# Peptides against a protein of PDB entry 4HTP, part 162

Target 1, 231 residues: chain A of PDB entry 4HTP
Amino acid sequence: SQTVASHVPFADLCSTLERIQKSKGRAEKIRHFREFLDSWRKFHDALHKNHKDVTDSFYPAMRLILPQLERERMAYGIKETMLAKLYIELLNLPRDGKDALKLLNYRTPTGTHGDAGDFAMIAYFVLKPRCLQKGSLTIQQVNDLLDSIASNNSAKRKDLIKKSLLQLITQSSALEQKWLIRMIIKDLKLGVSQQTIFSVFHNDAAELHNVTTDLEKVCRQLHDPSVGLSD

## One batch from the design tools (peptide; made by RFdiffusion4, then SolubleMPNN)

Design b2_p23_8_s2 (from b2_p23_8, 10 letters changed)
Fold by OpenDDE base, seed 5:
Structure b2_p23_8_s2 (fold): chain B 231 residues (1-231), chain A 23 residues (1-23)
Amino acid sequence: as target 1 above (231 residues)
Amino acid sequence: DEELRELWRELMEEIEEERKEEE
């Protein structure tokens, strides 16, 4: 069956996350998230207009926005050091070059940017002049590739992990890769709490998540903002 | 499929237009 995630560009989620991060006020951060969520719901209604009782929900996006709450997908086995080495190889960066050293020594950056310890930001600046301007991946495709990485990590198939990572990297802009890295490392640095994200999604979302700890159930059961948990 | 692709694009364009009007 068709899903909203199969139609939504990953770039649009990343642009929303970037706007949220850049916003200083809580109200502005909430607005950007709400606009994306409302668009998702409108698109869902159009996509499923003639189909009742679909299992499609905001879950494919929510699990990327709140990656620390992921319970379905197993561990990626990917750390910053692995990503640094992969980028050096993929981009054919000189090992003793400035950019390679920035990626490897991301915790103690020598650069003017106060991005010490944020690998994703360091990677962004290295990638920006080298990557395509616009990515081609949907949210569904990103999740499929992440599922592949987790499955292959469990199976200790390092070659297949590398293959999936290469697909993600080669089909993503520098901005999309910045956010993808943060999703993999499970630290988005949005400046909004989990509670705020849930409250914007649905009034009962935090309560249901506290009981079930199942993000997919939260997204499916509380898909309609007008239908409460007790309804 | 084309109508749905256009719908998502329109939704994103609406967000961008609203932002330009507020600035």
Scores: peptide ipSAE 0.529, ipTM 0.891, DockQ to the pose 0.812
Fold by OpenDDE base, seed 2:
Parts: C-alpha cells; structure tokens; sequence
Structure b2_p23_8_s2 (fold): chain B 231 residues (1-231), chain A 23 residues (1-23)
C-alpha cells in the first residue's frame, strides 16, 4: 500500500527541522512543525481519498523527530567515532588533515563556532563542500535503511551495516546527513520539548503515549486532530 | 504518481511563499 512517507522527500523534513532549530522563539518553532504536519495531513487526505480504513499515519516522520521514543527497531550500534572513521574513509580525507581531526576530536573545541560535542554540526561543515546539494531519499527509504542497520546490528552483520550507511550518506546532502546523524544518535537539539511536539500533533497525544509507550499507536489512533481518545 | 508529487511540491512552495511575505 502507498504511504505518505513514500512520497515525502527526506530533504523537506530536514529543512523543517533546520528551521525549527534556527528559530529562537517557541511559537516560531511550533509554527514550522505545524506547517509540515498540516502538509502531511493534507497529502494523506489526497493520497487516501477513496480509502477510509488505512493504517498509514505520521509515524514514519514522528519516529525520526522523536527518535528517543523508538521502540520498534533495535539499537543501531553506531557511535560518533564509527561515523567519523566512515567519513574519513568515504571522503578520502587525510588522517592527519584538519577535517579528519575535526571529526575524530569532535569533543574538543577546535574552532570559533562552539560546535564542541556536536558531531553532527562538525560533520555538516566537513560535508558541505563535498556532498550533493540535494538528496534523493524519501522518508520511507530512510526508515527502511535505518531498519536494515538495526536488524543487521542485531545479527552482527557489520558489512551490511556499512552498506546501508553508505547508501544513506551517498544519497543525502550535507544538511540531510546532519539531521540523519542526530536521528541515529537520538538527539535532535530542536529546542522544543517532547510535550510540545505531542501537543502540536494532538491534544491527547502525550496522555496516550504515557499509557501505551507506543509511538505508532499514538500516531494511528490520533491521526485526526479533531477526534479525541474518548471518541 | 505525478499528480501527488506536484501536490507535495505545491504544499512546500506555499510554506515558502508565506515565509517570504512575513519577512
């Protein structure tokens, strides 16, 4: 069955997240998230116009926005040091070069931008002059690749993990990779709380999640913002 | 589906236009 996630570019989610992060005020952050969510819902209605009983929901996007609430896929087994080594290899960076050292020593302040400890930001600046300007992945494809990574980590198939990571990296812009890294590490640094994200999604979302701890169930049951839990 | 791809693009363009008007 066709899903909204199979049509939505991952780049558009990343652009939204970037706007949220750059926004200073809570109201502006909420606005950017709401605009994306409303667009998703409008697209859902168009895609499923003749099908009332669909299981499709915002879950594919929500699990990327709130990766700390992921319960379906197993651990990725990926750390910043692994990504650093992978980028050095992939980009053919000199090991003693400035960029390689930035990636490996991401915890040490090496520059004026105060990006110490934020591997994703350091990676972004290294990738920006070297990567595609526009990625080609959909949200569905990103989730499929992340599922593959988690599954292969559980199965201890390191070669297949690397393969899926390379697909993600080679098909993504620097900005998309910045956000992908944060999704894998499970820290988006959006400057908005989980409660705020849930409140924008649906008034009952936080309550349902507190009871079920099932993000997919929350997204499915509360897909319509006008239909409550008691409905 | 080309119509659906266009719809999503239009939705994103609307968001961008609204932002330009607010700046």
Amino acid sequence: as target 1 above (231 residues)
Amino acid sequence: DEELRELWRELMEEIEEERKEEE
Scores: peptide ipSAE 0.531, ipTM 0.891, DockQ to the pose 0.864; fails the geometry check
Fold by OpenDDE base, seed 4:
Structure b2_p23_8_s2 (fold): chain B 231 residues (1-231), chain A 23 residues (1-23)
Amino acid sequence: as target 1 above (231 residues)
Amino acid sequence: DEELRELWRELMEEIEEERKEEE
């Protein structure tokens, strides 16, 4: 079945997240999220114009925006150190070189940038001069690859994990990879609370999530902002 | 569907245009 996520570029989500992160005020952060969400809903209505009983929702995006609330997908088994080693290998970085050391020692400030402890930002600067300017993945494809990683981690299939990671990396810009890393590590650093994200999505979203702890149900049941829990 | 692909592009362009007008 066709989903909104199968049409939406992952780059557009990442661009939105980047704008949210860079915005100083809560109101601006909310605006950027709302604009993306509204676009998603408009596209959903167009895509499903002739289909009344669809299960498609904002869930594919929401689970990437609030990755700490993910309950369907199992653990990735991926840490910063694994990613560092992968990037060193993939980019053929000298092991004793500045960039390799930055990735490996991401917790220690090595430069003037206050990015110590944020592996994703360190990776971004290493990747920026070396990666594609624009990625080609949809949100659906990203989720499929992440599902594959989680499944293969559970099955202890390390080679298949690496394969899926390579697909994510090679088809993503430096900016997209920054956000992918944050999604995998489950820390987006948006400067907006979970409660705020839910409140913008739907007035009843926080309540429904508190009861169900099911992000997919929240997104599906509260897809229409005008339809409440009691309706 | 090309029409749907264009729709998403248009939606993103609208967001970008609105930002330029606010600056």
Scores: peptide ipSAE 0.529, ipTM 0.890, DockQ to the pose 0.863
Fold by OpenDDE base, seed 1:
Structure b2_p23_8_s2 (fold): chain B 231 residues (1-231), chain A 23 residues (1-23)
Amino acid sequence: as target 1 above (231 residues)
Amino acid sequence: DEELRELWRELMEEIEEERKEEE
């Protein structure tokens, strides 16, 4: 079955997240999220115009925006040190070179950007001159690859984990990889709370999530902002 | 599929145009 996520470029989600992060005020952050969400809902209505009772929802995007609430996927088993080593290998960086050392020593302040401890930002600057300008992945494809990583981690298939990571990396821009890293590590640094994201999505979303702890159920049952839990 | 791809592109272009007017 066709889903909104199968049509939405991952790049557009990343651009939205970048705008949210760069915004100084809470109101501006909320606006950027709302604009993306409203576009998703409009596209959903167009895609499913002739189909009743679809299970498609904002869940594929929401689970990337709130990765700490993910309960469907098992653990990725991926840490910053693993990603650092992978990038050094993939980009053929000299092991004693400046860029390799930045990735490995990401917790130590090395420069004027104040990015100490933020591996994703350090990776972004290393990747920017070396990666594709535009990625080709949809949100659905990103989720499929992340599902593969989680499944292969559970099965202890390290070679297949590497394969899926390489597919993500080679088909993504530096900006998309910055956000992908943050999704895997489960820290987006958006500057907005979980409660704020839920409140913008639906007035009853926080309540339903507190009871069910099921993000997919929240997105599916409350996909229409005009229909409440009591309805 | 082409009509739907165009729709999403249009939605993203609308967001970008609104931002340019506010800056």
Scores: peptide ipSAE 0.525, ipTM 0.888, DockQ to the pose 0.808

Design b2_p23_8_s3 (from b2_p23_8, 9 letters changed)
Fold by OpenDDE base, seed 3:
Structure b2_p23_8_s3 (fold): chain B 231 residues (1-231), chain A 23 residues (1-23)
Amino acid sequence: as target 1 above (231 residues)
Amino acid sequence: DEEFRELWEELLEEIEEEEEEEE
């Protein structure tokens, strides 16, 4: 069955996340998230116009926005050091070169931009001159690749992990990769709390999540903002 | 698939236009 996530470009989620991150005020951050969510819901209604009983929900996006709450997929087994080495290999960066050293020593302040300790930002600047301007992945495809990584990590299939990572990297812009890295590391640095994300999604979302710890259930049961848990 | 892609693009354009008007 077709899902909203199968049609929504991952780039658009990343652009929304970038807008949220750049916004200074809580209100602006909330606005950008709400706009994306509203578009998702409108698209859902159009896509499923003739189908009342669908399991499709905001879950595919929500699990990327709140990756620390992911419970369906196992651990990726990916750290910043692994990603650094992968990028050095893939981009054929000189090992003693400035960019390779930035990736490996991402915790050390090397410049005026204050990006020390944020591997995703360091990676972004290295990738920006080297990557495609626009990615081609949908949210569904990103989730499928992440599922593959987690499954193969559990199975200790390092070659297949690398394959899936290569697909993610080669089909993503520098900006998309910045956010993808943050999703994998499970730290988006949006400057908005989990509670705020839930409150914007649905008034009962935080409560339902606290009881169930099931993000998919939260997204499915509270898909309609006008329908509460008691309804 | 093309119809739904166009719809999503339209929905995003509406958001972008609203954001540009608010800036």
Scores: peptide ipSAE 0.393, ipTM 0.796, DockQ to the pose 0.938; fails the geometry check
Fold by OpenDDE base, seed 2:
Structure b2_p23_8_s3 (fold): chain B 231 residues (1-231), chain A 23 residues (1-23)
Amino acid sequence: as target 1 above (231 residues)
Amino acid sequence: DEEFRELWEELLEEIEEEEEEEE
């Protein structure tokens, strides 16, 4: 069955997240998220025209926006040090070079930008001059690759983990990779709370999540913002 | 697939235009 996530470029989610992060005010951050969500809902209505009983929901996007609430996937087993080594290898960076050292020593303030401890930002600046400008992955494809990584980590298939990571990296822009890294490490640094994200999604979302701890159920049951839990 | 791609792009353009008008 066709899903919204199979049509929405991952780049567009990343652009929205970037806008949210750059916004200084809470109201502006909320606006950018609301606009993306509204577009998703409008697209859902168009895609599923004449099909009322679909299981498709915002879940594929929501689980990337709130990765700390992920319960379906097993652990990725990926750390910043692993990603640093992978990028050094993939980009053929000299080990003693400035960029390799930035990636490996991401916790030490080596730069003027104050990005110490934010591996994703450090990676972004290393990747920006070296990667494609526009990625080709959909949200569905990103989720499929992340599922593969988690499954292969559980199975201790390190070679297949590397393969899936390489697919993500080679098909993503520097900006998309910045956000992908943050999704994997489960820290987006959006400057908005989980409660704020839920409140924008649906008035009852926080309550339903507190009871069920199931993000997919929250997204499915509260897909329509006008239909409450009591309805 | 092309129809839905175009629709999504249109929806994003509407967002961008609304953002530019608010700035």
Scores: peptide ipSAE 0.310, ipTM 0.765, DockQ to the pose 0.837
Fold by OpenDDE base, seed 1:
Structure b2_p23_8_s3 (fold): chain B 231 residues (1-231), chain A 23 residues (1-23)
Amino acid sequence: as target 1 above (231 residues)
Amino acid sequence: DEEFRELWEELLEEIEEEEEEEE
């Protein structure tokens, strides 16, 4: 079955998240999120114009924007140290070199950017001169690879986890990898609260999530911003 | 912002054209 997530480039979500992060004011952050959401709803209406009662929703994007609320997918078992070692291997970085040491010692302030403790930002600057300029993954493909990682972590299949991570990395730009790392670590640093994201999505979203703790149910039941919980 | 809207409109047009060609 066709879904919005199967067509939308992951790069477009990442560019939206980057605009939100760079925005100084709450109003501008909300504007960028609303523009992405409105475009998604318009795309949904066009894609499903001839189909009634579809189960497609904003859930594939929402679970990447609010990864701390993920309940369907099991734990990845991935930490910053594992990613650092993977990048050193993949990029063939000298172990005693400046870039390898930046990745391994990401918590220590090293230099001018003030990115101490933000592994994703440190990784971005290492990746920028070495990675593809444009990625090829859709939002659906990213979620499928993340599902594979979680499943293989549960099964203790470390080699298969590495394989799925390599597929994500080799098909993504440095900017896309910055955001992918933040999704895996479950800290986007957007500068907006969960409550703000829910309030922009739907007026009743926070209430329904507080009762159900089911992000997919929230996205499906409150897909139309004009239809409330009492309807 | 305008660039993003244009990209999604182009993507919608491509999908609609592909669906019309398969029918």
Scores: peptide ipSAE 0.251, ipTM 0.759, DockQ to the pose 0.092
Fold by OpenDDE base, seed 4:
Structure b2_p23_8_s3 (fold): chain B 231 residues (1-231), chain A 23 residues (1-23)
Amino acid sequence: as target 1 above (231 residues)
Amino acid sequence: DEEFRELWEELLEEIEEEEEEEE
């Protein structure tokens, strides 16, 4: 079945997240999120115009925006050190070179940038001159690859994990990879609370999530912002 | 697929234009 996530570029989600992160005020951060959400809802209505009983929802995006609330997907088993080694290999970085050392020693400030401890930002600067400018993945494809990683981690298939990671990396810009890393490590650093994200999504979202702890149910049941829990 | 891709791009452009008009 066709989903909104199968059409929405992952790049557009990442650009939205980047705008949210760069915004100084809460109101501006909320605006950027609301705009993306509104576009998603409008697109959903157009895509499903002739289908009333669809299970499609904002869930594919929401689970990437609030990755700490993910309950369906198993653990990735991926840490910053693994990603560092993968990037060194993939980019053919000299092991004793500045960029390799930055990735491996991401917790130690080696430069003037206050990015110490943020592996995703360190990776971004290493990747920026080396990666494509625009990725080709949809949100659905990103989720499928992440599902594959989690499933293969559970199955202890390290080779297949590497394969899926390589597909993500090679089809993503440096900016998209920055956000992908943050999604994998479950820390987006958006500067907005979970409660704020829920409140913008739907007035009853925080309450429903508190009761169900099921992000997919929240997104499905509260897909329409005008329809409450009591309806 | 192309029709829906164009629609998504149009929706994003409309939002960008609305943001520019509000500034």
Scores: peptide ipSAE 0.301, ipTM 0.758, DockQ to the pose 0.908

Design b2_p23_8_s4 (from b2_p23_8, 10 letters changed)
Fold by OpenDDE base, seed 2:
Structure b2_p23_8_s4 (fold): chain B 231 residues (1-231), chain A 23 residues (1-23)
Amino acid sequence: as target 1 above (231 residues)
Amino acid sequence: DEEYKKLWEELMEEIEEEEEEEE
């Protein structure tokens, strides 16, 4: 079935997340999220104009924005050390080189930027001069690859995990990879609370999530911001 | 697919234009 997520570039979600992260004020952070959400809803209405009873929702994006609330996917089994080794291999970085050492020793402050412990930021600076400027993946494709990683981790198929990771990495910009890493590690560092994200999405979203713990159900039932839980 | 690609690009351009006007 045709979904909004199959048309939305992952790059545009990442650009939105980058804007939210760079914004200093809560109001500005909320604005950037609202603009993306409103664009998604407008696109949904256009895509599904002749189909009122669709199950399509903001869930494919929401589960990437709130990855700590993911309940459908099992654990990825991916840690920063695994990603560091993968990048060193993929980028053919000298093991004794500055960039390889930055990735492996990401917890030790080596630079002036205070990025100690944020592997995604360290990876971004290593990737920026080496990667494509624009990725080619949709939100749907990213979710499919993440589903594959989780499934193959459960099945202990390490080779297939590596294959899906390589596909994500080779089709993504440095910025997209920064955010993808944060999604996998489940720490986006947006500077906004879960409650704030839910409040912007729908007034009843936090309440419904507290009762159901089902993010897909929240996104589906509260797709229309004008229709409440009591309606 | 091209129609929907264009629609999404237009929606993103609107956001970018609004941000440039606010800066």
Scores: peptide ipSAE 0.599, ipTM 0.894, DockQ to the pose 0.860; fails the geometry check
Fold by OpenDDE base, seed 1:
Structure b2_p23_8_s4 (fold): chain B 231 residues (1-231), chain A 23 residues (1-23)
Amino acid sequence: as target 1 above (231 residues)
Amino acid sequence: DEEYKKLWEELMEEIEEEEEEEE
């Protein structure tokens, strides 16, 4: 069945997350998230206009925005050091070169951008002059590739993990890869709390999540902001 | 597929226009 996530470019989610991160005020951060969510709901209504009782929801996006709450997908088994080595290989970076050393020593302050300890920002600056300007992946395709990575990690299929990572990297811009890295590491650094994200999504979302710990159930049951838990 | 692609692009353009007016 067709889902909203199968039509929404991953690039547009990443652009929204970038706007949220750059915003200084809480109100401005909330506005950018609300605008994306409202667009998603409008698109859902158009896509499913003739279909009742659909299970489609904001879940495919929400699990990327709140990756620390993921319970369906198993662990990726991916750390910053693995990604650093992959980028050095993929980009054919000299091992003793400045860019390779930045990726490997991402925790050490290099003095230029204040991005010490943020691997995703270090990777972004290395990737920016070397990657596509615009990616081609949908949110659904990103989730399918992440599912493949988790499944292959459980099965100890390292070569298949590398294959799925290469598909993500080669079809993504530098900005999209910055956010993808943060999703995999489970630290988006948006400057908004989990409670704030839930409160913007639905008034009862935090309560339902506290009881169920099921992010998909929260997104499906509270899809309509006008329909509460007691209804 | 082209109709839905265009619909999403229009929704994103609306957001961009609102942001340009606020900056």
Scores: peptide ipSAE 0.595, ipTM 0.892, DockQ to the pose 0.849
Fold by OpenDDE base, seed 4:
Structure b2_p23_8_s4 (fold): chain B 231 residues (1-231), chain A 23 residues (1-23)
Amino acid sequence: as target 1 above (231 residues)
Amino acid sequence: DEEYKKLWEELMEEIEEEEEEEE
């Protein structure tokens, strides 16, 4: 079945997240999220115009925006050190070179940017001059690859994990990879609370999530902002 | 597929235009 996520570029989600992160005020952060969400809903209505009973929802995006609330997908088994080694290999970085050392020692401030401890930002600066300017992955494809990683981690298939990671990396811009890393590590650093994200999505979203702890159910049941839990 | 691609692109362009007008 067709889903909104199968049409939405991952790049556009990442651009939205970047705008949210750069915004200084809560109101501006909310605006950027709302605009993306409203676009998603408009697209959903167009895509499913002739289909009333669809299970499609904002869930594919929401699970990437709130990755700490993910319950369907198992653990990736991926840490910053693994990603650092993978990038060194993939980019053919000299092991004793400045960029390799930045990735490996990401917790130690070596530069003027104050990005110490944020592996995703360090990776971004290493990747920016070396990667594609624009990625080609949809949100659905990103989720499929992340599902593959989690499944293969559970199955202890390290080779298949590497394959899926390479596919993600090679088809993503430096900016997209920054956000992808943060999604995998489950820390987006958006500067907005979970409660704020839920409140913008739907007035009853926080309550429903507190009861169900099921992000997909929240997204499906509260897809329409005008339809409440009591309806 | 091309129709839906264009629709999404238009929605994103609208966001970009609104941001430029607010700056």
Scores: peptide ipSAE 0.594, ipTM 0.892, DockQ to the pose 0.865
Fold by OpenDDE base, seed 5:
Structure b2_p23_8_s4 (fold): chain B 231 residues (1-231), chain A 23 residues (1-23)
Amino acid sequence: as target 1 above (231 residues)
Amino acid sequence: DEEYKKLWEELMEEIEEEEEEEE
């Protein structure tokens, strides 16, 4: 069956996350998230107009926005040091060059931008002059590749992990890769709490998540903002 | 697929237009 996530570009989620991160006020951050969510719901209604019994929900996006709450997907086994080495190899960066050293020594404040310790931001600046302007991946494709990484990590298939990572990297812009790294590391730095994200999604979302700890159930049961848990 | 692609693009354009009007 068709899903909203199979049609939504990963780039548009990343642009929304970037707007949220850049916004200073809580109200602005909430607005940007709400606009994306409302667009998702409108698209869902159009896509599923003739199909009432669908399991499709905001879950494919929500699990990327709240990656620390992921319970379905196993551990990636990916750390910043692995990504640094992969980027050096993929981009053919000189090992003794400034960019390779920035990636490897991401915790050391070497730059004017104050991005010390944020590997994703350091990677962004290295990638920006070298990557595509716009990626081609959908949210569904990103999730499929992340599922592959987690499965192959469990199976200790390092070569297949590398293959899936290369697909993610080669089909993504620098901005998309910045956010993808943060999703993998499970730290988005949005400046909005989990509680705020749930409250914007649905009034009962935080309560249902506290009871079930199942993000997919939360997204499916509370898909309609007008239908509560007691209805 | 083209119909749904256009629909999503229109929804994103609406967001961009609203942001430009608020700035």
Scores: peptide ipSAE 0.598, ipTM 0.894, DockQ to the pose 0.864

